# Peptides against a protein of PDB entry 4GMN: the designs that were tried, part 13

Target 1, 375 residues: chain A of PDB entry 4GMN
Amino acid sequence: RYANITLLALVTLASIGTDFQETLVKGNQGSRESPISAADEEWNGFDDADGDAMDVDQKSSSGEDQEEDYEEIDVKEDDEDDDDDSITSEMQADMERVVGADGTDDGDLEDLPTLRELIQTAVPQLIRLSNLPIDSDESLTIQSHALSALNNISWTISCLEFANGENANIHNAWYPTAKKIWRKTILPILEADSADLKLATQVTSLAWAVARVLHGETPTDGNPHRKFISLYHSSKQQAGGNSNSIEEPEDPFQGLGVKCIGVVGSLAHDPAPIEVNREVGVFLVTLLRQSNNVPPAEIVEALNQLFDIYGDEELACDKEVFWKDGFLKHLEEFLPKMRTLTKGIDKRTQPELRTRADEALLNLGRFVQYKKKHA

## One batch from the design tools (peptide; made by RFdiffusion4, then SolubleMPNN)

Design b1_p8_8_s1 (from b1_p8_8, 4 letters changed)
Fold by OpenDDE base, seed 3:
Structure b1_p8_8_s1 (fold): chain B 375 residues (1-375), chain A 8 residues (1-8)
Amino acid sequence: as target 1 above (375 residues)
Amino acid sequence: MRLPPSRP
């Protein structure tokens, strides 16, 4: 009886975390449909500096009108109004406040009661449940569900904007809790060295969610970046040997390899120790050099982590790692390989992977140009 | 801005 109630509560908390995310994603998609005007905005890094857009007069060479008949794929919006009646009116009100919060208020979560109870009441219990001794299949099941709930909550929070002091109240409430998840849930599971790839995938997903908020302020105790790099390599060795293919997730971005790259990339952001940044940067650049044996989704993830880590030239890692270790040369040499890789992805069978690869290719071109201008 | 991967 108590176990079933606990499991139901954990499933419900995991659902709440998903539904909260889906609505935040839908709300944020509506604001991003500002057409990126194909204006030649010179990509000046991630600095908010009002840099004058240089008008690049690209002379229109009049190439001939091949009318490629774009068959309008009438994407029937099947309005499956799955009225996911799971979203409480209180959750929706908290979401509307988070999406509408133009306020730099370092305030308490007084105005966000559902989120407050998730962070202050639910998450500490989930940490406790994830850290119970595993002595039975029931305790393993409880751990898995507790990790799923922690994962969903952590990533919902990681989808909030925290730049420019946005959502500072949520950030300030989450930050100490995120560090507790890291120290009490993630690190102990990583140290147990279990051969369970399902558990490894769950903890790595959670670690990525947590590290997307903590970045280089993620606790470096025991060099967790090296554990995730080791896990990356171990996962590749197991996939090659046993015909018990863990069914590669239908979504190529849900693979353990992508998750490992996402974690270590996030751990390498400022203010990470320069040696942690270097080890991660070398790992990521090495994936690009070995790209013939790396899934396209992992290449896309590695590129974007490199952009996010080294996009700011004022950071110590730009001078001490990016330039010093000659990363620009490797990125430039990878550009023609990325074009070939991206063109090899079928738009019909893998539309998302193709879109994200086209974006990563565009950004790689811009990033290489930017770094050459600031050399 | 990078869209988060679609979540399972």
Scores: peptide ipSAE 0.032, ipTM 0.786, DockQ to the pose 0.626; fails the geometry check
Fold by OpenDDE base, seed 4:
Structure b1_p8_8_s1 (fold): chain B 375 residues (1-375), chain A 8 residues (1-8)
Amino acid sequence: as target 1 above (375 residues)
Amino acid sequence: MRLPPSRP
């Protein structure tokens, strides 16, 4: 009886997360029907306007060289589970302040209480349910539904614009919760090294949704980018060996390979460590070089991640990775292959894949021209 | 702006 109520609640939360996305997408489409006139606007990079350089006044205190022989104090990591229940009160107070200031459109205010309850009340329970021991088909079903609900909520939030301080109230409420999902749900499932490709696809979808908000601020503990790169390669080996065709998802962009690329791309954005960025950038460029054996959707994803990561010339990764590792040459050499790949996609059978490949090809041409002008 | 992948 309780299990059926829990399952019904999880299905309901997953539905609410989807319905909320449809509402937000419909709201934003009403404002964005300005036809992107295909004006020959020269692509000038990505202007990340949110460079509020916190002047960390590193007061260089020139403290002296004393060589004190630090005895190895065996610091027992007392795992003080600091149940930092304190975070809930301060976030609630900041959310209440932002709702009071901007007397704009009455529609967004009604949805905020629901989103607040989803973040503060539902998500912590979903995290707990995703971490239950898997001792039965019932516990596996609960985990799958909890991951589905977390995925739907996380992706909905990841579809909001957060550039230029837009939706800052939602961003601030979500950010610590997104880190909690990462540490308490995503990492433990990745570390369990499950051969379940369904579970791997669910957790990778959730990881991508979370990483689309956290970017390079996603927790780097245990090198998660390498785990997703490993999962990408493992998924390709399994697809080649076992005639248990997991039915390729009808949507080519729902494939585990695309999701892995989306996660690692998002993890490589500034302020990611340069070595994380390099390892991901080399992985993505290697997919382009090996494109004869890579699904077109994964190539489209890898290209867009490369544009998003290296689109700004002011970022440290542009100089230290893109130029230093010679990525421009690989992108330029890939242009004729991308034209062939895109032309090979049937518009009748795969209209979305063809459209996104035509866009990625256009953007690749613009990106290569931009980088050549700024060389 | 990149369209999110179609959700299952």
Scores: peptide ipSAE 0.032, ipTM 0.788, DockQ to the pose 0.653; fails the geometry check
Fold by OpenDDE base, seed 1:
Order: sequence, then structure tokens, then C-alpha cells
Structure b1_p8_8_s1 (fold): chain B 375 residues (1-375), chain A 8 residues (1-8)
Amino acid sequence: as target 1 above (375 residues)
Amino acid sequence: MRLPPSRP
């Protein structure tokens, strides 16, 4: 009876975390009428101010092809208003405030009561439930659901913009809680060295969500980047041996390999120690060199992490790692391989993977050009 | 920011 109530509460908290993410995504889509790719706003290296107009006068001829009268099939959109009443009116009001709040305030969530209760009341309980001794299948189930709820909440918060002082109140409220999740949930599970790939995938997903906010300020105790690199390699060895194929997730970007890359990339951002940045940067560049044996989604994620880590030339990691360890040469040598890899992805069977690979290829070309101008 | 891939 108590276990079922706890499980229902954990499922409900996990749902609330997802529903909050979906509506934040929908709210951010309504403000972006301008198709400026998110690659043009963050990276000061792509000032295409030198408009050398290659006037390619392709005089394509007038083909007169015929007016085929396609009958308007009046497909009645049955507006199944699936009023997914899962989103409370209070949650909607908090989300509207989060999207509109230019608030510079000291981590006060007075105006965000639902988010405040999630951070201050729910998350501390979820941390306790995720850190219980595993002595039964019920305790394992409770841990899995607590990790799921923590994961959904942490990812929702990691989808907020915190650049330029945006959402500073939420950032300031979340930051100490995120560090607590890291120290009390993530690190103990990683230190237990469990052969459970399901648990490893859950904790790695949570670690990525937390590290997307904490970046290089993520606690370095016990060298967590090396544990995730080790987990990446261990996951590749297990997939080759036992015919109990954990069904690779239908989404190639939900794979444990992608999640490991996302975590270690996020951990390597400034102000991470230069040796942590170097070990991660060498790992990521090594994946590109070994790309023939690496899933395309992991290559796409590794490229993005490299752009995000080394996009700013003012950072100590640019001089002490990127230039010193000769990363530009490896990226330039990878360009023709990336073109081949991207062209090999079928747009009909894997449209998202193809789109993300086309973007990563474009950004790789731009990144190599920028770094060559600033050499 | 990159949106995380759509979660199932």
C-alpha cells in the first residue's frame, strides 16, 4: 500500500517534469518567428561581414510543366482536443512567468510557487529515495522512479536559458540543489560500479541534465569525467558480447554513448581544471579519429561538445589544450569523413539524425574556418 | 542552447 502510493507519487512527479519541459519548449517556439539558427547568436566567430558576392548567374531555363488539378481531399482534422489536463493552471502560470521574467532577483522563487515546491520540497525527497539501500526489488523500483523524476525535473531546468543573466532567480535556486543531486545521487551510484546498464543509463541522463547547468563548476570529487569515459568504453564492450541486446533506443540520441559524451563535454567547460578539459578534449577528438566504429549520433554530439568547449578563444582551454594539443588539424582532417558520414544517413529512415548531422557538418566547416582566421 | 533530443 505505501509502496504503491510512493510509486504513484514518483510517476506523477516524473510526468510533471516532462509536461513542464514540453510547455517550455512550446513557449520558446512562439517567440522565434525569425529563422536565425541558434548557431549564429552564440558564436562571435561567424561575422560573415565579408560579402564577397560570388555572382553565380545560373540562368536556369523556363520549363512549362502542366497544371495537374489535385482534388482537395477535405481531411476533417478531428480536433481531438486531448485536453491533457496534466498541466495544472499554477504550472502554466509559472511557465508564462519563466518565459517572461527578466528578473535579476537573488534566487527568490516567490513568483514561481510550483517550481519552488519542485526544487525545495520534491527534489530533496527524490534524492533521499534515490540513495536508499537496495535490499529488495521494491527498493530498486523506487530508486528507478526517483531517478526518473530527478532526471525529468533536471532536464526541464536545463532547457532554460541562463546566458547573459536570464532566469538568474531560477539558476540561483537550482544551483545548490543541482550540486546536491550530483554529490548525493550521481556520485554514489557511479562509485557502486554496478553492472546494471539500465541504472547506468538513468544516472548518466541525470548527470547530463545537471552538468548542462553546472558546467565546469560541477564537483570534481573522484574524477567523474573518467568514470563516464570508462562507462562509455564499458558500454561498447558489453554490446558486442551478450545477445541480451538491450534494445538500442529507437532514438539514436538517447543512447548511453551519446549521454556519456554529453556529460563529459559539459564537465569540460570553463572553469573546469585544464587537465579535466584536456582528458575530455582528447577523448572527443579520439572518437572523431575512430569514427568508422562510432555511431553517427555520438559523432554529432562529440562535435557539438567540441564547438561549445573551444568556441571562445579568450578561455584558457583554447591556448592550453585546443592549440597546444593540435585539435584544429584533427577537425580539418575529419571534415571529408563527416561529409561522407552525413551523406550516408538516409533522410527517409533517419530524418532527425540526418538534419543534426547536416548542421554539425556546417558548423564544423565554419569552426575550422574561424579557428584558422584566429591562429 | 541545443534542445535535448525528444525524450520518450
Scores: peptide ipSAE 0.030, ipTM 0.785, DockQ to the pose 0.623; fails the geometry check
Fold by OpenDDE base, seed 2:
Structure b1_p8_8_s1 (fold): chain B 375 residues (1-375), chain A 8 residues (1-8)
Amino acid sequence: as target 1 above (375 residues)
Amino acid sequence: MRLPPSRP
């Protein structure tokens, strides 16, 4: 009886975390569907918006308009009015405030009562439940649901913009809690060295969500980046040997390999130790060099992490790792391989993977051009 | 910002 109530509460908290994520994703998509105008906007890095606008003299070269007929995919909005009565009016009001908050309010979560209770009341209990001794199938089930709820909450928060002081109140409330999740939930599970790939996938997903907010400020105790790199390699060895492959998730981006890349990429951001950055950067560049044996989704994620890590030339990792270890050459040599890889993805069977590969190919071209101008 | 990979 108590177990079933605890499980129901954990499932409900996991649902709340998911429903919150979807609405934040939809809200952020509506603001970013300014069509990427095919303006040859020179990729100028991932500068924080306070960087002095370098007057790049736009020398207009008239290139010929090839009208590629983009077939309007008439996405019929099937208005399935699924009255998803799951979102409370209080959660909806908190979501509307988060999406509409142009406010530099360094304030308390006073105006976000649901999010406050999730961070301050629910998450500490989920951390406790994720650390229960595993002595029964019931305790394993409780751990899995607690990790799921922590994952969904952490992913939701990681979808918020925190650049330029945006959502600073949420960031300030979450940051110490994210560090607690890392130290109390993620690290102990990674240290237990379990052969459970389901548990490894859950903890790696949670680690990615947490590291997307903490970046290089993620606790480096025990070199967790090496554990995730090891987990990446171990997962590939198991998939090749046992026909009891965990069904590769229908979504290629939900794979343990992608999640490992996402974690280690996030861990390598400034102000990460240069040696951590180097080990991760070398790992990511090595995946590109070995791309013939790497799933396309992992290549997309690895490229993407390389752009985010080395997009700013003012960072110590640009000089001490990117240039010093000759990463530009590897990225340039990878461009023709990326074009071949992207063209090999069937738009009909894997539309999302193709779209994200086309984007990563575009960004790779821009990134290589940018770095060549700044060489 | 990259969208998180679709729902776990």
Scores: peptide ipSAE 0.031, ipTM 0.797, DockQ to the pose 0.661; fails the geometry check

Design b1_p8_8_s2 (from b1_p8_8, 4 letters changed)
Fold by OpenDDE base, seed 4:
Structure b1_p8_8_s2 (fold): chain B 375 residues (1-375), chain A 8 residues (1-8)
Amino acid sequence: as target 1 above (375 residues)
Amino acid sequence: MRLPPTRP
């Protein structure tokens, strides 16, 4: 009974996390348009429509009291190692930095009570449910649904603009929670080194959604960029050996390889350590050099990450990595290969992949021209 | 599970 209620709640939270995007986008557009009298469509919550409780006359069958003598299993109180849920001094300093920003717009979601309850009440329970011991098919199902709900919420929030102080209230409320998801859900699952490609795809999707907000401020503990690079390589080796090809997702951009590239690209943004940026930059440029053996969607994502990471000449990574490691030469040498790759994509069978490849090719030409002017 | 947004 409890399991079914938990599963229903997780499915409901996953749905709310997908549908809430439209509400957030509409709310943020409404603040830019002058007050035309849009009437009080208060989103009244679910009206408890008094649906007549059908009297299910469940006839009391008096089943006989079999006193099964439950032997008192002396459950040794294994010392509950106080999982010192102590906010680490770094987490506390990070929280103090988020709270100590002298902007009077505290991460107060008074105007967004549903989002507040999602972040403050639902997400902590989803983190707990995603980190339970996996001893049964039921526990695995609960984890998968918890990860799905966390993914949907995190992706919805990651679609908001946070540049120039836009949505600062949402950013400030989400930022500590995003770090908690990273430390308490993503890292433990990555460290368990599971051969489950479904779980790996779920956690990598969540990691990408979280890293799209945290960028180079994502916790660097345990070198997560190397774990995702390793996962990328391991996933390619498994796809080549076992005839249990997980059906390549119908959408090429939903592949584990694309998700790994998206995560490590996001982790490499300023203010990431220069060593992290370098390792990711070298990985991405290496994919372009090996492009004959790389899916076109992964090449598109790798290019887009390189443009986002190295698009600003004022950043330390431009001088210390892009120019020092000679990335411009590799991008210029890749231009003719990208033209061939893009032309090889059938517009009829893969229209989205072709559009995204045409855009990435255009941007590669512009980016190479930009960097040559600023050399 | 929500799909990652395609880049606009």
Scores: peptide ipSAE 0.029, ipTM 0.786, DockQ to the pose 0.148; fails the geometry check
Fold by OpenDDE base, seed 3:
Order: structure tokens, then sequence, then C-alpha cells
Structure b1_p8_8_s2 (fold): chain B 375 residues (1-375), chain A 8 residues (1-8)
């Protein structure tokens, strides 16, 4: 009886975390359909500096109009009104406040009661449940569900904007809790050195969600970046040897390799120690050099992490790692390989992977140009 | 801007 109630509560908390995320994603997609006018905005890094757009007069030559008759596949949006009645009116009101919060208020979560109870009441219990001794299949099941709930909550919070003091109240409430998840849930599981790839995938997903908010302020105790790099390599060795392939997730971006890259990339952001940044940067650049044996989704992830880590020239890692270790040369040499890789992805069978690869290729071109201008 | 990975 109590076990079934605990499992039901954990499943419900995991659902609440997903439903909260889906609505945040849907709300943010409606705001991002501002057509990026193909205006000649020179990519000047990630600095908010008003840089003058240089007009690049590309006189493209007149190639002949082959009207390929795109048959409009009338994709009937079957409005499966899955009225996911799971979102409470209180959750929806908290979400609307988070999406509409123009407020730089370092306030508490008084105005966000559902989110407050998730962070202050639910998460401490989930940490406790994830850290119980594993002595039975029941305790393993409880751990898995507690990790799932922590994952969904942590990930929903990691989709909020925290730049420019946005959502500062949520950031300030989450930050100490995220550090507790890291120290009390993630590190103990990583130190147990379990051969369970399912558990490793769950903890790595949670670690990425937490590290997307903490970045270089993630606790460096026990060099966790090296553990995730080791896990990356171990996962590749197991996939190559046993025909009991853990079914590669249908979504290529849900793979353990992508998750490991996402964690270590996030751990390498400022103010990470320069040696941590260097070890991660060398790992990511090495993946690009070895790209013939690396899944395209992992290449896309590694590129985006390199852009996010080294996009700001004022950071110590730009001078002490990016320039000093000659990363620009490796990125430039990778451009023709990335074009070939991206063109090799079928738009019909893998539309998301192709779109994200086209974006990563565009950004790689811009990044290389930016870094050459600032050399 | 990087789209977050779709989650299961």
Amino acid sequence: as target 1 above (375 residues)
Amino acid sequence: MRLPPTRP
C-alpha cells in the first residue's frame, strides 16, 4: 500500500514536471516565430553590444527557375485535443507569471506557490528517496522514479531565462537546491560506479539539467567532468561489443553520448577552473576531429557547447584555452566535414536532426568568421 | 539561440 502510493506520487510529480515544461515550450515557441529576417547582422559573439551590421553585398548570379512543384502535403493536423487536464489552474497561473515576469525582483517565491512547493517541499524528499540504500527491486524502482521526477523538475527550471536578472527569484530559490541535487544525488550515484546504463542515463540527464543552471559554479569536487567523459567512452565501447544494444533512443538527441557532452559542456562555462575548461574543450574538439565515428547529434551538441563556452572574448578561457590551444584551426578544418555530414542527413527521415545540423553549420561558419576578426 | 533538446 505505502509503496504504491509513493510510486503514484513520484509518477504524478514527474508528470507535473513534464506538463509544466511542455506549456513553457509552447509559450516560448509562439514568441520566437519572429521571422529572423535574413538581415546581415554580423554575429559579434554573445555580448549584448550594439555592433553595426556590415552589409555583405553578395551578388548571387541568376540561376534558372526550376519550379519544382512542391505538392502541398495537406498534413491534416488531427487536433487530437488531448485535453491534458493534468495542468492545474494553479500551475497554469504560476506559468503565466513566469512567462510574463519583466521583474528584476530578487523576491521570494510568494507569488509562485506551486513552484515554491516543488522546490522547497518535493525536491528535498526526492533527494532523500534517490539516496536510499538499494537493497531490493522496490528500492531500485523508487530511486528510478525519484530520479525521473528530479529530472523533469530540474529540466523545466533549466528552460527559464536567467539572463539580465530575469527570473532572479526562481534562480535564487533553485540555486542552493540544484547544488544539493548535485552533491546528494548525482555525485553518490556516479561514485557507485554502477554498470547500469539505464541508471547512468537517468543521472546524466539530471546532471545536464542541473548543470544548465549552475554552469561553471557546479561543484567541482571529485572532478565530475572526467567521470562524464569516462562514461561517454564506456558507453561507446559497450554499444560496439554486445548485440544486446540498448535500443538507441528513437530521438538521436536523447542518447547517453549527447547527454554526456551536454553535461561536460555546461560544467566548462565561466567561472569553471581553466583546467576543467581545457579538459572539456580538448574533449569536444577531439570529437570533431574524430567525427567519422561520432553520431551527428553528438557533433551538433559538441559544436553548440563550444560556441556557448567560447563565444565571449572577455572570458579568461578565450585567451588561456581557445587561442592558446589553437581551437580555431580545428573548427575551420571541420567546416567542410560539417557540410558533408549535414548534407548526408535525410530531411524526410530525420527532419529535426537535419534542422539542428543546418543551424550548427551556419553557427560554425559565423563563429569561425567572428574569431578570425577578433584574432 | 539553441533549441533545448526535446525530452522524453
Scores: peptide ipSAE 0.028, ipTM 0.770, DockQ to the pose 0.571
Fold by OpenDDE base, seed 5:
Structure b1_p8_8_s2 (fold): chain B 375 residues (1-375), chain A 8 residues (1-8)
Amino acid sequence: as target 1 above (375 residues)
Amino acid sequence: MRLPPTRP
């Protein structure tokens, strides 16, 4: 009886975390209806400088109209009215406030009562439940559901913009809690060195969500970046040996390899110790060099992490790692391989992977040009 | 704009 109530509460908290995420994604899509022609923006790094330089050189090249007769595939929209009555009016009101808040509200989480209760009441209990002694299948089930709820909440919060002091009230409330999740949930599970790939995937997912907010301020105790790099390599060895038993996730970006890359990339951001940054940067660049044996989704994530880590030239890691360790040369040598890799992804069978690979290829070209200009 | 990583 108590276990079933606890499991139901954990499933409900996990649902609340997803519903908040969907609401944030929908709110952020409504603001993106300006078709920024992604073609012509010069990538100038990650500096938020409002440089208004629209020089439009109109060169008209008349290319001939080939009328390709696209048969209208009448995709019946099955209106599955999933009346998911799961979103409470209070949750919706909190998300509308978060999406509509111009970053001037130094307000306490008093105006975000649902988010406050999630952070202050639910998360401390989820941390406790994720740390129960594992002595039964029931305790394993409770841990898994507690990790799922922590994951969904942590992911949802990691969707919020925190740059330039945006959502500072939420950031300030979450930051100590995120560090507590890291120290009390993530590190103990990583230190237990379990052969359970499901548990490893759950904790790595949670670690990525937490590290996307904490970045280089993530606690470096016990060198967690090395544990995730080790987990990456161990996961590849297991996949190569047992071709029969681990269904690759249907989404290539849900793979444990992608999650490991996302964690270590996030851990390497400023103000991470330069040695942590170097070890991660060398790992990521090594994946690009070995790209023939690396899934395309992991290459896309590794590129994106390299851009985020080394996009700002004012950071100590630019001089002390990027330039000093000669990363530009490896990125330049990878450009033709990335073009081949991206072109090899079928748009019909893997549309998302192809889109994200096309974006990563574009960004790689821009990043290499930027770094050459600033050499 | 970087697409947010597909979340688990």
Scores: peptide ipSAE 0.030, ipTM 0.777, DockQ to the pose 0.627; fails the geometry check
Fold by OpenDDE base, seed 2:
Structure b1_p8_8_s2 (fold): chain B 375 residues (1-375), chain A 8 residues (1-8)
Amino acid sequence: as target 1 above (375 residues)
Amino acid sequence: MRLPPTRP
């Protein structure tokens, strides 16, 4: 009886976390559907700073308009009015405030009561439940649901913009809690070295969500980047040997390999130790060099992490790792391979993977051009 | 911003 109530509460908290994520994703997409006239924006890095707009003298070279007829995929909004009665009016009001609020720097969640209760009341209990001794199938089920709820909440929060002091109140409330999740939930599970690939996938997903907010400020105790790199390699060895296919997730971006890349990439951001950054950067560049044996989704994620890590030239990792270890050459040599890889993805069977690969190919071209100008 | 990998 108590177990079933606890499981129901954990499932409900996991649902709440998902429903929040979907609404924040939809809200942030609507604000970005100003059609980026994608063609002519020069890649100027990923500088989060309002640094002086370098007057890049626009030498207009008129290149010929090849109108590639993008067939408008008329996504019929099937208005299935599935009355998703799951979202409370308080949750909706908190979501509307998060999407619309100029971030007041007051580190209080007074105006976000649902999010406050999730962070301050629910998450500490979920951390406790994720650390229960595993002595029964019931305790394993409770851990899995607690990890799912922590994952969904952490992913939701990681979808918020925190650049330029945006959502500073949420960031300030979440940051110490994210560090607690890392130290109390993620690290102990990673140190237990379980052969459970389901548990490894859950903890790696949670680790990515947490590391997307903490970046290089993620606790480096016990070199967690090496644990995730090891997990990446171990997952590949298991997939090759036992036809006990963990059903490759229908979404290629839900794979344990992608999640491992996402975690280690996020861990390598400034102010990560240069040694951590180097080990991760070398791992990511090595995936590109070995791309013939790497799933396309992992290549997309590895590229994307390389852009985010090395997009700013003012960072110590640019000089001490990117240039010093000759990463530009590897990215340039990868461009023709990326074009071949992207063209090999069937738009009909894998539309999302194709779209993300086309974007990553575009960004790779821009990034290589940028780095060549700044050489 | 990269969309998080879709739903678990």
Scores: peptide ipSAE 0.028, ipTM 0.784, DockQ to the pose 0.636

